# Ledger of designs, part 43: peptides against a protein of PDB entry 7AE7

Target 1, 321 residues: chain A of PDB entry 7AE7
Amino acid sequence: KVYKDLREFLEVLEQEGQLIRVKEEVNPEPDIAAAGRAAANLGKNQPAVFFEKIKGYKYSVVTNVHGSWQNHALMLGLDKNTSTKDQFYELNRRWDKFPVPPNVVKREAAPCKENVIDKDINLFEILPLYRINEQDGGFYISKASVVTADPEYPDDFNKLNVGTYRIQVKDRDRVGIQALAMHDIAVQLEKAEAENKPLPIAITIGNNPLVTFMASTPVGYNQNEYEFVGALQDGVPMDIVKSDLYDHLYVPAGSEVVLEGHIIPRVRTVEGPFGEFPGSYSGARLQCEVKIDRITHRTNPIFENLYLGIPWTEIDYLMAL

## One batch from the design tools (peptide; made by RFdiffusion4, then SolubleMPNN)

Design b1_p12_5_s1 (from b1_p12_5, 7 letters changed)
Fold by OpenDDE base, seed 2:
Parts: sequence; C-alpha cells; structure tokens
Structure b1_p12_5_s1 (fold): chain B 321 residues (1-321), chain A 12 residues (1-12)
Amino acid sequence: as target 1 above (321 residues)
Amino acid sequence: MPVFPAEPVYPF
C-alpha cells in the first residue's frame, strides 16, 4: 500500500491496532509527553497516540507514528508482523529503484493549500504547541520535513533538500533551527549568508510517513529525498506542489501544515535546552532564526510531533534506520 | 542507506 498523506497512514495504524485514540480533553503539559512516555514503555508494539482534544487549542496532536517496528512495516505497506530482517531486505530492494521522480500537482489539487494565513501569523493558533520534556527550554517542532534549495542552483531539483532539524518556537512567527555543519541545510545557508541573503525555507509538518522517514535519512547533497520516497513506494511517485512564496521550493502535496519563510542571514539567537537522544539534554546554544511569512494548512490540521527520551522512543526507531 | 539493526540497537 502507498500513502498520499499522514491521514491515510493513521487510518491504517488504527485498523491494525497500532494507534491509540485519546478522545478526552488533555492538558498540553504534562499529558502529551506523559502519554508519549507511556506508549514508548508498552514494549515491542508501541502504538501511535492520537490526541483529539488539547486544552486551549483547536487542533489535534499525534505522536509515536514511527514508534515501532510494526508501524515501520505498515509504513512500507507490509504486514505489521513482517520481521525487521524482511523489512530491511524490502527497503534495500526498493532503494535500488532510485530515482523515482515525484508528480508535481496543481495548487488546487494539493490538500496542504486548503487554507492560507499571510497576515497576523500566530503558530499557536495552528499548532497545539507543548513542551516535549519537562526540562525543555521551550516548545519544539521535532518532526518537520524542512525544504531548502541551493541558492546558487535554485532550479537544480537534485540539490533540493528535505531534512529533519530541531526547531524551537521563538515567537508567534519565528522559530530557531539547528543547522549543524554536517547537514545539507548548513551548506545552503553558508552560501546565502556569504552574500548576506535570506535562505528561503518551507517547514512541512504532518507528512506521508515515508517523507518523514527520508527527511530523517542522510542522502547525498545531489540526491532528492522525494525521489527516494518514490523508490520506497515501490516505484509509485509521490505528489509534490510548488510553495506559495518560492518558485523553486516544492512541498509534499498532503502536508498538514506548511510554514513558508526565510532564515534571517547572520542572525543567531539562544536555542535550547532540549531533551535529545539518548535521553540527555543538549545545552542552550546560538542557532539560526527563521521568520515565518506564510502558512498553508489542511482543514483541521494534525500536529505530528515526536517524543524524545530514554530508549526506545520514536526517534530511536527513526535513527536506527 | 538506512541501516536497520536486526534487533533494536541503540545507534551510538
């Protein structure tokens, strides 16, 4: 099976008994993180946890979407009881299908374009933000697929990067991003900052689970993650759509939320602390700052976020891959 | 290429 979006995957997780639906109103803190910890502690079959109602917010949260080998098998469209060995063999078999170019869909066909916010941007109105761990220095967006391009080669689709980065919410329309020198985004940012130019960015939340998987998987600088998603879909192209602000940035057509903006050149602000893998805290550091200039989102957007903590959490599965 | 551990192995 191939999934167009997060919603199609969550439906399968629920059908397979790999999703817990919390229908009662929860507090964003500590209840979401507590339930994420509890789900991680359920042993070998950790379910996703879907929170329908969060106090003080309009929209839902889902966590632990990739939080088990069963969820991983289902992501590949395999039987949930497929062995880790057979999942590995199937992943490798599909990997050899790279590249599988994505389909560029029209704006009107992209669910991520159902709603637009271009004024008075407030991330807290769109995302049920919470502290993932008790000692976190703020609210994190921990499971975003971040789209950037090479500013020297903006039309080179092979240099379009889709990566996962630690993102701290700083203000209503600002986020900090951890762009480490080993990440492709850091190469692109260095080029932009050399000229004192903004780096265009699209931060995408709540994606097709293979997009999230590939965004967390290191690939070559001249390899597009969307072309690997098509390979991992056994040769079925994924659907992408042009961003609203930038002709050269493409986002998953099915994203729940797209934050379009720019990395402010040569600005660094305090970020952290955050509870990292393996349950250690990284200290506060100066990190890049993104200005959000436009939001597009699905009606009733689902905030997909991960829990980090003592193994085995969702991040341990994503990094063990 | 992602490296699946045959068993859940903590990636250090």
Scores: peptide ipSAE 0.016, ipTM 0.579, DockQ to the pose 0.017; fails the geometry check
Fold by OpenDDE base, seed 3:
Structure b1_p12_5_s1 (fold): chain B 321 residues (1-321), chain A 12 residues (1-12)
Amino acid sequence: as target 1 above (321 residues)
Amino acid sequence: MPVFPAEPVYPF
């Protein structure tokens, strides 16, 4: 099975008994994080948790989507009981199919383009934001696939980077992003900041599960994550669409939400603290700031966010493969 | 090769 989007994957998770629906209205805090912890305590068969109604918000949240070896097997379109060993063998077999170039679809064919917000941007109207950990210094978007390009080679598709970064909400239209020196985004940002130019960015939320997997998997600077997604789909190309603001940025056609904007050059603001693992908080640091200039989204967008807790959590599964 | 990242995606 190949998935076009998050919704097709959530349908399969539900059919396979790997998704719990919470139909009652919940409080953003502490209920989302508490239910994520409860799901992690169900043992090795940790389900995704889908919150249909969140007090004070219009839209839904899903967490723990990658939170088990069963969910990883299903992501690969395998039987949910496929051994970890056999999942690794199949993943390696498919990895050797790289590159599988994506299909560029028309704007009208991309579900992520169903709705547009280009004025009075307010992230709280589109995303049901909550604190993941009790001691977090704010709201985090922890499972975004962030698209950037090399500003010296904007038309080189092999240098298009799709990565996962820690993103703190700073204001209605601003986020902090942790661009560490070991990340490809930091190389691209350094080039833009040398010229005092903004770095174009698209922050994509609620993707095809293999996009999220590849965005969390380090690859070479001249290797495109979308071409690995096609390889991991056993040679089926994924669908991408041009961003609205930038001719050189492409986003997953099926994304639930796309935040388009720019990293403000040579600006650093306080970000954190954040609970990375149980009992370990990263200190507050000066980090980059993104201005959001446009949002595109599916109708009734699902906010996919990472569950963080005691190993094994969703982050451990995303890192273990 | 999928690297078992010995380092978290969020490095400590």
Scores: peptide ipSAE 0.019, ipTM 0.614, DockQ to the pose 0.025
Fold by OpenDDE base, seed 1:
Structure b1_p12_5_s1 (fold): chain B 321 residues (1-321), chain A 12 residues (1-12)
Amino acid sequence: as target 1 above (321 residues)
Amino acid sequence: MPVFPAEPVYPF
């Protein structure tokens, strides 16, 4: 089984008994984080948790999508009871199919382009934002696939980077991003900042589960994560589309939300604290700031966000294979 | 009232 988007995967999770649908209105805090912790604490068969209604917000949230070995098996299109060993062998077998180039679809064929916001941008109108842990210094986008390119080689598709980074919401149209020196985004940002230029960025939320998996998996600087997604789809190409602002940035065609903008050159603002994967808070630090200039989104967009804390949580499963 | 029980997420 191959998934075009998050919705096709959530349908399979629900059919397999690996999704809890909460139909009653919940509070964004503490209910979403409490459910994420409760799901993680099951120890096995941990379901995704889908919140249809969130007080004060228009749209839905899903969490714990990758939060179990059963969900990982289903992501690979295997039986949910496939052993971790057999999942690993199948992943390695498919990895050898790299590269599998993606299909570039037209804008009109991409579900992520159904709606556009190009003025009066307010992230709170599109994303049901909440604190993932009680002492977080703000709201976090923790499961985005962030697209950037080499500003010296913008047309080199092999240098297109799709990564997962810690993102704090700073304002209606601003996010902080943690670009560490070991990340490919930091190399690209250094080149842009040397010229005092903005770095183009697309922050994509609610993707094909293999896109989210590959964005969390380190690859070479000259390797494209989308070509690994096609390999992990057993040789079936994924669908990508050009961003609206940038011809050189490609986003998953099925993304629920795409935040298009730029990293502001030579600006650093306070970000954190945040509850990290060891179950401890990292302190506040000066981090990069992104201006959001355009949003595209599916009708009734699903905010996919990660719950993390004391292991094992969803992040530990994303990093385990 | 919260729909889910608030558990201490971190040992702080």
Scores: peptide ipSAE 0.013, ipTM 0.532, DockQ to the pose 0.031
Fold by OpenDDE base, seed 5:
Structure b1_p12_5_s1 (fold): chain B 321 residues (1-321), chain A 12 residues (1-12)
Amino acid sequence: as target 1 above (321 residues)
Amino acid sequence: MPVFPAEPVYPF
């Protein structure tokens, strides 16, 4: 089975008994993080946790989507009881199908384009933000697939990067991003900052589970993560759509939320602390700042966010494959 | 590779 979006995957997780739906209104803190911890403690069959109602927010949250070997099997469209060994075998078999180029869909065919916000941007109106860990210095977007391009080669699709980075919410229209020197985004940012230019960015939230998986998987600088998603879909291309602000950035057509903006050149602001895997806090650091210039989103967008804490958390599973 | 660099555990 191939999934077009997060919603099709959540439907399968629910059918397979791998999703808990919380229908009661919860407090964003501590209830979301507490329920994520409780789900992580359910042993090997850790379900996703879907919060339908969050006090003070309009939209829903889902956590622990990749938080078990069963969820990973289902992500690959396998039986949920597929052994870890057989999952790795199938993953490797499909990896050899690279490259599988994505389909570029029309704007009108992309669910991520259902709604647009281009004025009075407020991330708190779109995302039910909460502290993931008790001692976090703010609200984090921890499961975004971040799209950037090489500013020297903007039309080279092989240099289009889709990565996962630590993103702290800084203001209504601003986020801090941890772009480390070992990340492809840092190479692209260095080129932009050398010319004192903004780096175009699209922060995508709530994707096809294989997009999120590939965004967390290191690939070569001249390899496109979307072409690996097609390989992991056993040769079925994924659907992408052009960003609204940038001709050279493409986002998953099914994204729940797309934050389009730019990294402000040569600006660094305090980011952190954040509870990292395996349960240590990173110190506060000076990190890059993104201004959000446009939001596109599905109607009733689902905020997909990582559960972090004591292993085995969702990030352990994303790193173990 | 960890998406987040494991910085040293500050002992609680």
Scores: peptide ipSAE 0.013, ipTM 0.565, DockQ to the pose 0.032; fails the geometry check

Design b1_p12_5_s2 (from b1_p12_5, 5 letters changed)
Fold by OpenDDE base, seed 2:
Structure b1_p12_5_s2 (fold): chain B 321 residues (1-321), chain A 12 residues (1-12)
Amino acid sequence: as target 1 above (321 residues)
Amino acid sequence: MPVFPAQEVFPF
């Protein structure tokens, strides 16, 4: 099975008994993180946790979407009881199909374009933000697939990068982003900052689970993550759409929320701390700042966010591959 | 070989 979006995957997780639906209104803190910890304690078959109602917010949250080997098998469109060994063999077999170019769909065909916010941007109105860990220095967006291009070669689709980065909410229309020197985004940012130019960015939230998987997977600077998604879909192309602000940025057509904006050149602001692992926090650091200039979103957008807690967490399954 | 996400690519 191939998934067009997060919603089609969540439907399968629910059908397979790999999703818990919380229908009662929860407090964003501490209830989301507490329920995530409780779900992690259910043993080896950790379900996704879907929160339908969050006090003070309009929209839903889902966590732990990749948080088990069963969820990973289902992401590959395999039987949920497929062994880790057989999942690895199938992943390797599909990887050899790279490149599988994506389909560019029209704006009118892209669910991520159903609604637009271009004035009075407030991230708290569109995302049910909460602290993931008790000691976090703020609200984090931890499962975004961040789209950037090479500013010297903006039309080179092979240099279009889709990566996962630590993103702290700084204000209603500002986020901090951790661009480490080892990440492809840092190479692209260095080129923009050399000329004192903004770097165009699209922060995409709530994607096809293979997009989130590939955005977390290191690939070569001249390799497009969307072409690996098509390979991991056993040769079925994924659907992408042009961003609204930038002709050279393409986003997943099915994204729940797209934050379009720019990295402000040569600006660094305090970001963190964040709970990276149980018992370890990375200290506060000076990080890049993004201005959000436009939001596009699906009607009733789902905020997909990372579950962090005691191993085995969603992150341990994403890394233990 | 798929390069599985190194610890360094997740928001740590």
Scores: peptide ipSAE 0.024, ipTM 0.696, DockQ to the pose 0.025; fails the geometry check
Fold by OpenDDE base, seed 4:
Structure b1_p12_5_s2 (fold): chain B 321 residues (1-321), chain A 12 residues (1-12)
Amino acid sequence: as target 1 above (321 residues)
Amino acid sequence: MPVFPAQEVFPF
């Protein structure tokens, strides 16, 4: 099975008994993190946790979407009981199908375009933001697939980068992004900042699970993550759509939320601390700042975020393939 | 080979 979006995947997770639906109103803190910990304690078959109602927010949160081998098997469209060995074999077999170019869909065919916010942007109205860890320096968006391009080669689709980066909410319309020198986004940002130009960015949230997987997988600077998604879909192209602000940025057609904006050149603001691992916080650092200029979103957008806790976390499963 | 590097999301 191939998934167009997060919703089709969550439906399968629920059908397969790999999703817990919390229907009661929860407090964003500490209940989301506490329920994620409780789900992690259910053993090897950790379900996704879907929070339908969050106090003070209009929309839902889902966490731990990739948080088990069963969820990984289902992501690959395999039987949930597929062994880790057979998942690995199938993943490698499909990897060799690269490149599988995506389909560019029309704007009117893209679910991520159902709603537009172009004024009075407030991230807190769209995303049920919470602290993942009690001592976090703020609210983090931890499962975003961040789209950037090479500003010298904006039309080179092979240089289009889809990556996962630590994103701290800084204001209603601003986020800090951790662009480390080892990330392809840092190369692109360096080129933009040399010219004192903004770097165009699209921060996509709540994607097809293979997009999230590939955004978190290192690929070559001249390799497009969407072409790997098509490979991992066993040769079925994924659907992408042009961003609203930028002709050279393409986002997953099915994204729950798309934050379009720019990295402000040569600006650095305090980001962190963040609880990256149990008992260790990354220090606060000066990091890049993104201005959000436009939001597109699905009706009743689902905020997909990482669950961070005691190993085995969602990350440990994503690393183990 | 896709390996989700926790190291890219979380600098160790």
Scores: peptide ipSAE 0.022, ipTM 0.671, DockQ to the pose 0.029
Fold by OpenDDE base, seed 3:
Structure b1_p12_5_s2 (fold): chain B 321 residues (1-321), chain A 12 residues (1-12)
Amino acid sequence: as target 1 above (321 residues)
Amino acid sequence: MPVFPAQEVFPF
């Protein structure tokens, strides 16, 4: 099975008994993180946890979407009881199908374009933000697929980068992003900052689960993650759409939320602390700052966020493949 | 650190 978006995957997770719906209103803190920890304690078959109602917010949160080997099997369109070994062999077999170029769909056909916010941007109105860990220095968007391009080669689709980065909410329309020197985004940012130019960015949230997987998987600087998504879909192209602000950036057509903006050149602001792993915090550091200039989103957008808890966490599963 | 340590996906 191939999934167009997060919603089609969540439907399958629910059908397979790999999703729990919390229908009662929860407090964003501590209940989301507490329920995530409780789900991690349910044993080897850790379900996704879908929070339908969050106090003070309009929209839903889902966590632990990749948080089990069963969920990974289903992501690959395999039987949920497929062994980790057989999942690995199938993933490798599909990897060799690279490249599978994506389909570029029209704006009118892309669900991520259903709603637009271009003024009075407030991330708190669109995303049910909460502290993931008790000692976090703020709210984090921890499972975004971040789209950037090479400023020198903006039309080179092979240099389009889709990566996962730690993103702290700084204001209603600003986020801090952790771009490390080993990330392709850091190369692209260095080129933009050398010229004192903004780096165009699209921060995409709530994607096809293989997009999220590939955004967390290092690939070559001249390899496009969307072409690997098509390979991992066993040769079925994924659907992408042009961003609204940038002709050279493409986002998943089915994204729940797309934050379009720019990295502010040569600006560094305090980011963190964040609980990267259970019992370990990264210290506060000076990191890049993104201005959000436009939001597009699906009606009733689902905020997919990472579950960080006791191992085995969603991270441990995303890392173990 | 990356949210995920870059597992070197060694292309075998």
Scores: peptide ipSAE 0.020, ipTM 0.644, DockQ to the pose 0.025
Fold by OpenDDE base, seed 1:
Structure b1_p12_5_s2 (fold): chain B 321 residues (1-321), chain A 12 residues (1-12)
Amino acid sequence: as target 1 above (321 residues)
Amino acid sequence: MPVFPAQEVFPF
């Protein structure tokens, strides 16, 4: 089974008993984080948690989409009871199919283009933002697949980077992004900042689960994450579309929300604190700032966000195996 | 290593 988008995956998770729907209106805080913690306590079969109604917001949230070995098996289109060993062998077998080039679809064929916001941008109107941890210094977007390119080689598709980064909401149209020197985005930003130019960026939310997986997986600077998604789809290409602002940035055609904008050159603003996995807060740091210039989104967009909780989180179960 | 130590099951 191959998934075009998050919605096709959530449908399979629900059919397989790996998704819980919360149909009653919840408060963004503390109910989303509390329900995530409760789902983590359900043992080895941790379901995704889908919040249909959030007080003060128009749209839905889903958490814990990758939250179990069952969900990981289903992401690979395997039986949910496939052993971790057999999942690893199948992943390695598919990895050898790299590169599988994506299909570039027309704008009119891309679900992420159903709606546009190009003025009076307010992230709080499109994303049901909440504090993941009680002491977080703000709202975080934690499962975004962030698209950037090399400013020196903008047309080199092999240098297109799709990565996962810590993103704090700073204002209605501003986010802080953690670009560390070890990330490919930091190399690209250094080139833009040398010329005092903005770095074009597309922050994509609610993707095909293999896009989210590859955006979290380090690859070579001259390797495209979308070509690995096609490999992990057993040789089926994924669908991508040009961003609206930038001809050289390609986003997943099925993204729930695309935040298009730029990293402001030579600006650093306070980001954090954020509750990291060990139950420790990372200190506040000066990080890059993104101006959001355009939003495209699906009708009734789903905000996919990371489940972070006190142990036992998904990773505590994985580190204890 | 995944960029976030608190990822959902990204086992790689």
Scores: peptide ipSAE 0.025, ipTM 0.704, DockQ to the pose 0.026

Design b1_p12_5_s3 (from b1_p12_5, 6 letters changed)
Fold by OpenDDE base, seed 4:
Structure b1_p12_5_s3 (fold): chain B 321 residues (1-321), chain A 12 residues (1-12)
Amino acid sequence: as target 1 above (321 residues)
Amino acid sequence: MPVFPDQPVYPF
């Protein structure tokens, strides 16, 4: 099985008994984080948790999508009971199919383009934002696949980076992003900042589960994560679409929400603290700031977000292979 | 192996 988007994956998770649907209205805090913790404590068969109604918000949240070996097997389109060993062997076998170039679809064929917001941007109207942990310094987008390019080689598709970064919401149309020197985005940002230029960015939320998996997987600077997604789809290309603002940025065609904007050059603002996956808080630091200039989204967008806390969490399953 | 940006490298 190959998934075009998060929705097709959530449907399979639900069919396989690997998704809990919360139909009652919940408070964004503490209920989402409490349910994420509870799901993480269910042992080996941790389901995704889908919140249909969140007080004060219009849209839904899903957490713990990758939060078990069963969910990971299903992501690979395997039987949910496939052993971790067999999942690893299959992942490695598919990895050797790299590169599998993505299909570039037309804008009108991309579900992420169903709705556009280009004025009066307010992230809180689109994303049911909450603190993942009570002591978090703000609202985090913790499961985004962030698309950037090399500003010196914007047309080199092999240098197009799809990464996961810690993103704190700073304002209605601004987010902080943690671009560490070990990340490919930091190399790209350094080049942009040397010239005092903005770095174009697309922050994609609610993706095909293999996009999220690859965005969390370190690859070479000259390797495109989308070409690995096609490999992990057993040679089936994934669908991408050109961003609205930038000719050189491509986003997953099926993304629930796409935040298009730029990293503001040479600006640093306070970000954190955040509850890191060891169950420790990172200190507040000065981090980069992104201005959001355009949003595209699916109708009734699903906010996919991580719960982070004491292991084992969704992050540990994503890293374990 | 996926490495989320806020991942302490656990010495495995």
Scores: peptide ipSAE 0.015, ipTM 0.561, DockQ to the pose 0.028
Fold by OpenDDE base, seed 3:
Structure b1_p12_5_s3 (fold): chain B 321 residues (1-321), chain A 12 residues (1-12)
Amino acid sequence: as target 1 above (321 residues)
Amino acid sequence: MPVFPDQPVYPF
């Protein structure tokens, strides 16, 4: 089984009994985080938790999508009872299929392009934002696949980076991003900042689960995460589409939300505190700032966000593969 | 092995 988007995966999770649908209206705080903790305490078969209605917001949240070995098996299109060992062997077998180039689809064929916001941008209208931890200094987008390119080689598809970064919401149209020196985005940002130029960025939310998995997996600077997604799909290409603002950036065609913008060169602002895994708070740090210039989104977009808390969390399962 | 940016880099 291969998934085009998050929705096809959530459908399978629900069919397999690996998704709990919360139909009652919840408070964004503390109920989402509390329900995530409760789901983590359900033992080894931790389901995804889908919140249909969030007080003060229009759209839904899903958490714990990768939060169990059963969900990981299903992500690979295996039986949910596939052992962790057999999942590891299958993952390695598929890894050797790299590279599997993605299909570039037309804009009109990409679900992420159903709606456009290019003025009066307000992230709070599109994303049901909440504090993940009680002492968080703000709202975090913790499960985005962030697309950037090498500004010296913008047309080199092998240098297109799809990574996961800590993102704090700073304003209605601004986010802080943690670009550490060990990340490929930091190399790309350094090149842009050397020339005092913005770094083009697309922050993609609610993706094909293998995109999210690969965005969290370090690969070589000259290796494209989408070509690994195709490998992990057992040789089936994934679908990507050109970003609206940038000819050189490609986003997953099925993304729930795409935030297109730029990293502001040589600007650093206070970010945090954030409750890092496994329950330590990082101090406030100076981090990069992204201006959001355009949003594209699916109708009734689903905000996929990471559940963070006491082990075992979704992050522990993602790291254990 | 996925590396999450919100994990403390435990120096091994």
Scores: peptide ipSAE 0.019, ipTM 0.668, DockQ to the pose 0.033
Fold by OpenDDE base, seed 5:
Structure b1_p12_5_s3 (fold): chain B 321 residues (1-321), chain A 12 residues (1-12)
Amino acid sequence: as target 1 above (321 residues)
Amino acid sequence: MPVFPDQPVYPF
């Protein structure tokens, strides 16, 4: 099985008994984090948790989507009871199919383009934002696939980076992003900042689960994560679409939400604290800031967000292979 | 570093 989007994956998770649907209205805090922890604490068969109604928000949240070996098997389109050994074997077998170039679809064929917000941007109107852990210094977008290009080689598709970064919401149209020196985005940002230019960025939320997996998997600077997604789809290309603002940025055609904008050159603002994957809080630091300039989104967008805490949690399964 | 507090158990 190959998934075009998050929705097709959530349907399979639900069919396989690997998704809990919460239909009653929940409080953003602490209920989402509490449910994520409760799901993680099952120790096996940890389900995704889908919240249909969040108090004070219009749209839904899903968490713990990658939160088990069963969900990981299903992501690979395998039987949910496929052993970790066989999952690893199949992952490696498919990895050797790299590169599998994506299909560039027309704008009209891309579900992520169903709705556009190009003025009066307010992230809180689109995303049911909450603190993932109680002591977080703000609201985090923790499971975004962030698309950037090399400013020196913007047309080199092999240098198009799709990565997962810690993103704190700072204002209605601003987010902080943690671009560490070891990340490909930091190389690209350094080039942009050397010229005092903005770095174009697309922050994509609610993707095909293999996009999220590959965005969390380190690859070479000259390797495109979308070409690995096609490999992990056993040679089936994924669908991408050109961003609205930038000719050289491509986003998953099926993304629930796409935040298009730019990293502001040579600006650093306070970000954090955040509850990290070891089950401890990082300190607040000066981090990069993104201005959001355009949003595209599916109708009734699902906010996919990571649950993380004391191991083992969703992030541990994303990093385990 | 501060450690995460115990989260309440969500009833499913």
Scores: peptide ipSAE 0.023, ipTM 0.643, DockQ to the pose 0.022
Fold by OpenDDE base, seed 2:
Structure b1_p12_5_s3 (fold): chain B 321 residues (1-321), chain A 12 residues (1-12)
Amino acid sequence: as target 1 above (321 residues)
Amino acid sequence: MPVFPDQPVYPF
């Protein structure tokens, strides 16, 4: 089975008994993190947790989407009881199908374009933001697929990067992003900052689970993560659409939320602390700042966020591959 | 192997 979006995957997780739906209104803190910990304590068969109602917010949250070997098997469109060995064999077999180019769909066919916000941007109106860990210095977006291009080669699709980065909410329309020197985004940012130019960015939230998987998987600088998604879909292309602000940035057509903007050149602001794995806190650091200039989103957008904590969490299953 | 941003890179 191939999934077009997060919603098709959540439907399968629910059908397979791998999703808990919380219908009662919860407090964003501490209830979301507490329920994520409770789900992590269920052992090897950890379900996703879907919160329909969050006090003070309009929209829903889902956590622990990749948080088990069963969820990982279902992501690959396999039986949920497929062994980790057979999942690894199938992943490697599909990896050899690279490249599988994506389909570019029209704007009108892309669910991520159903709604637009281009003025008075407020991230808190779109995302049910909460502290993941009690000692976090703010709200984090921990499971976004971040799209950037090489500013020297903006039309080179092989240099289009889809990565996962630590993102702290700084204001209604600003986020901090951790671009480490080992990340492909840091190479692209260095080129933009050399010219004192903004780096175009699209921060995508609530994706096809293989997009989120590939955005977290290091690949070569001249390899496109969307072409690996098509390979991992056993040769079925994924659907992408142009961003609204940038002709050279493509986002997943089915994204729940797309934050379009720019990294401000040569600006660094205090970010953190944040609870890193396995429960250590990183110190506060000076990190890049993104201005959000436009939001597109699906009607009733789902905020997919990572649950972080003591092993074994969603992050540990993703690192055990 | 997926590396989420909040992970210590285990030295292999």
Scores: peptide ipSAE 0.020, ipTM 0.660, DockQ to the pose 0.031

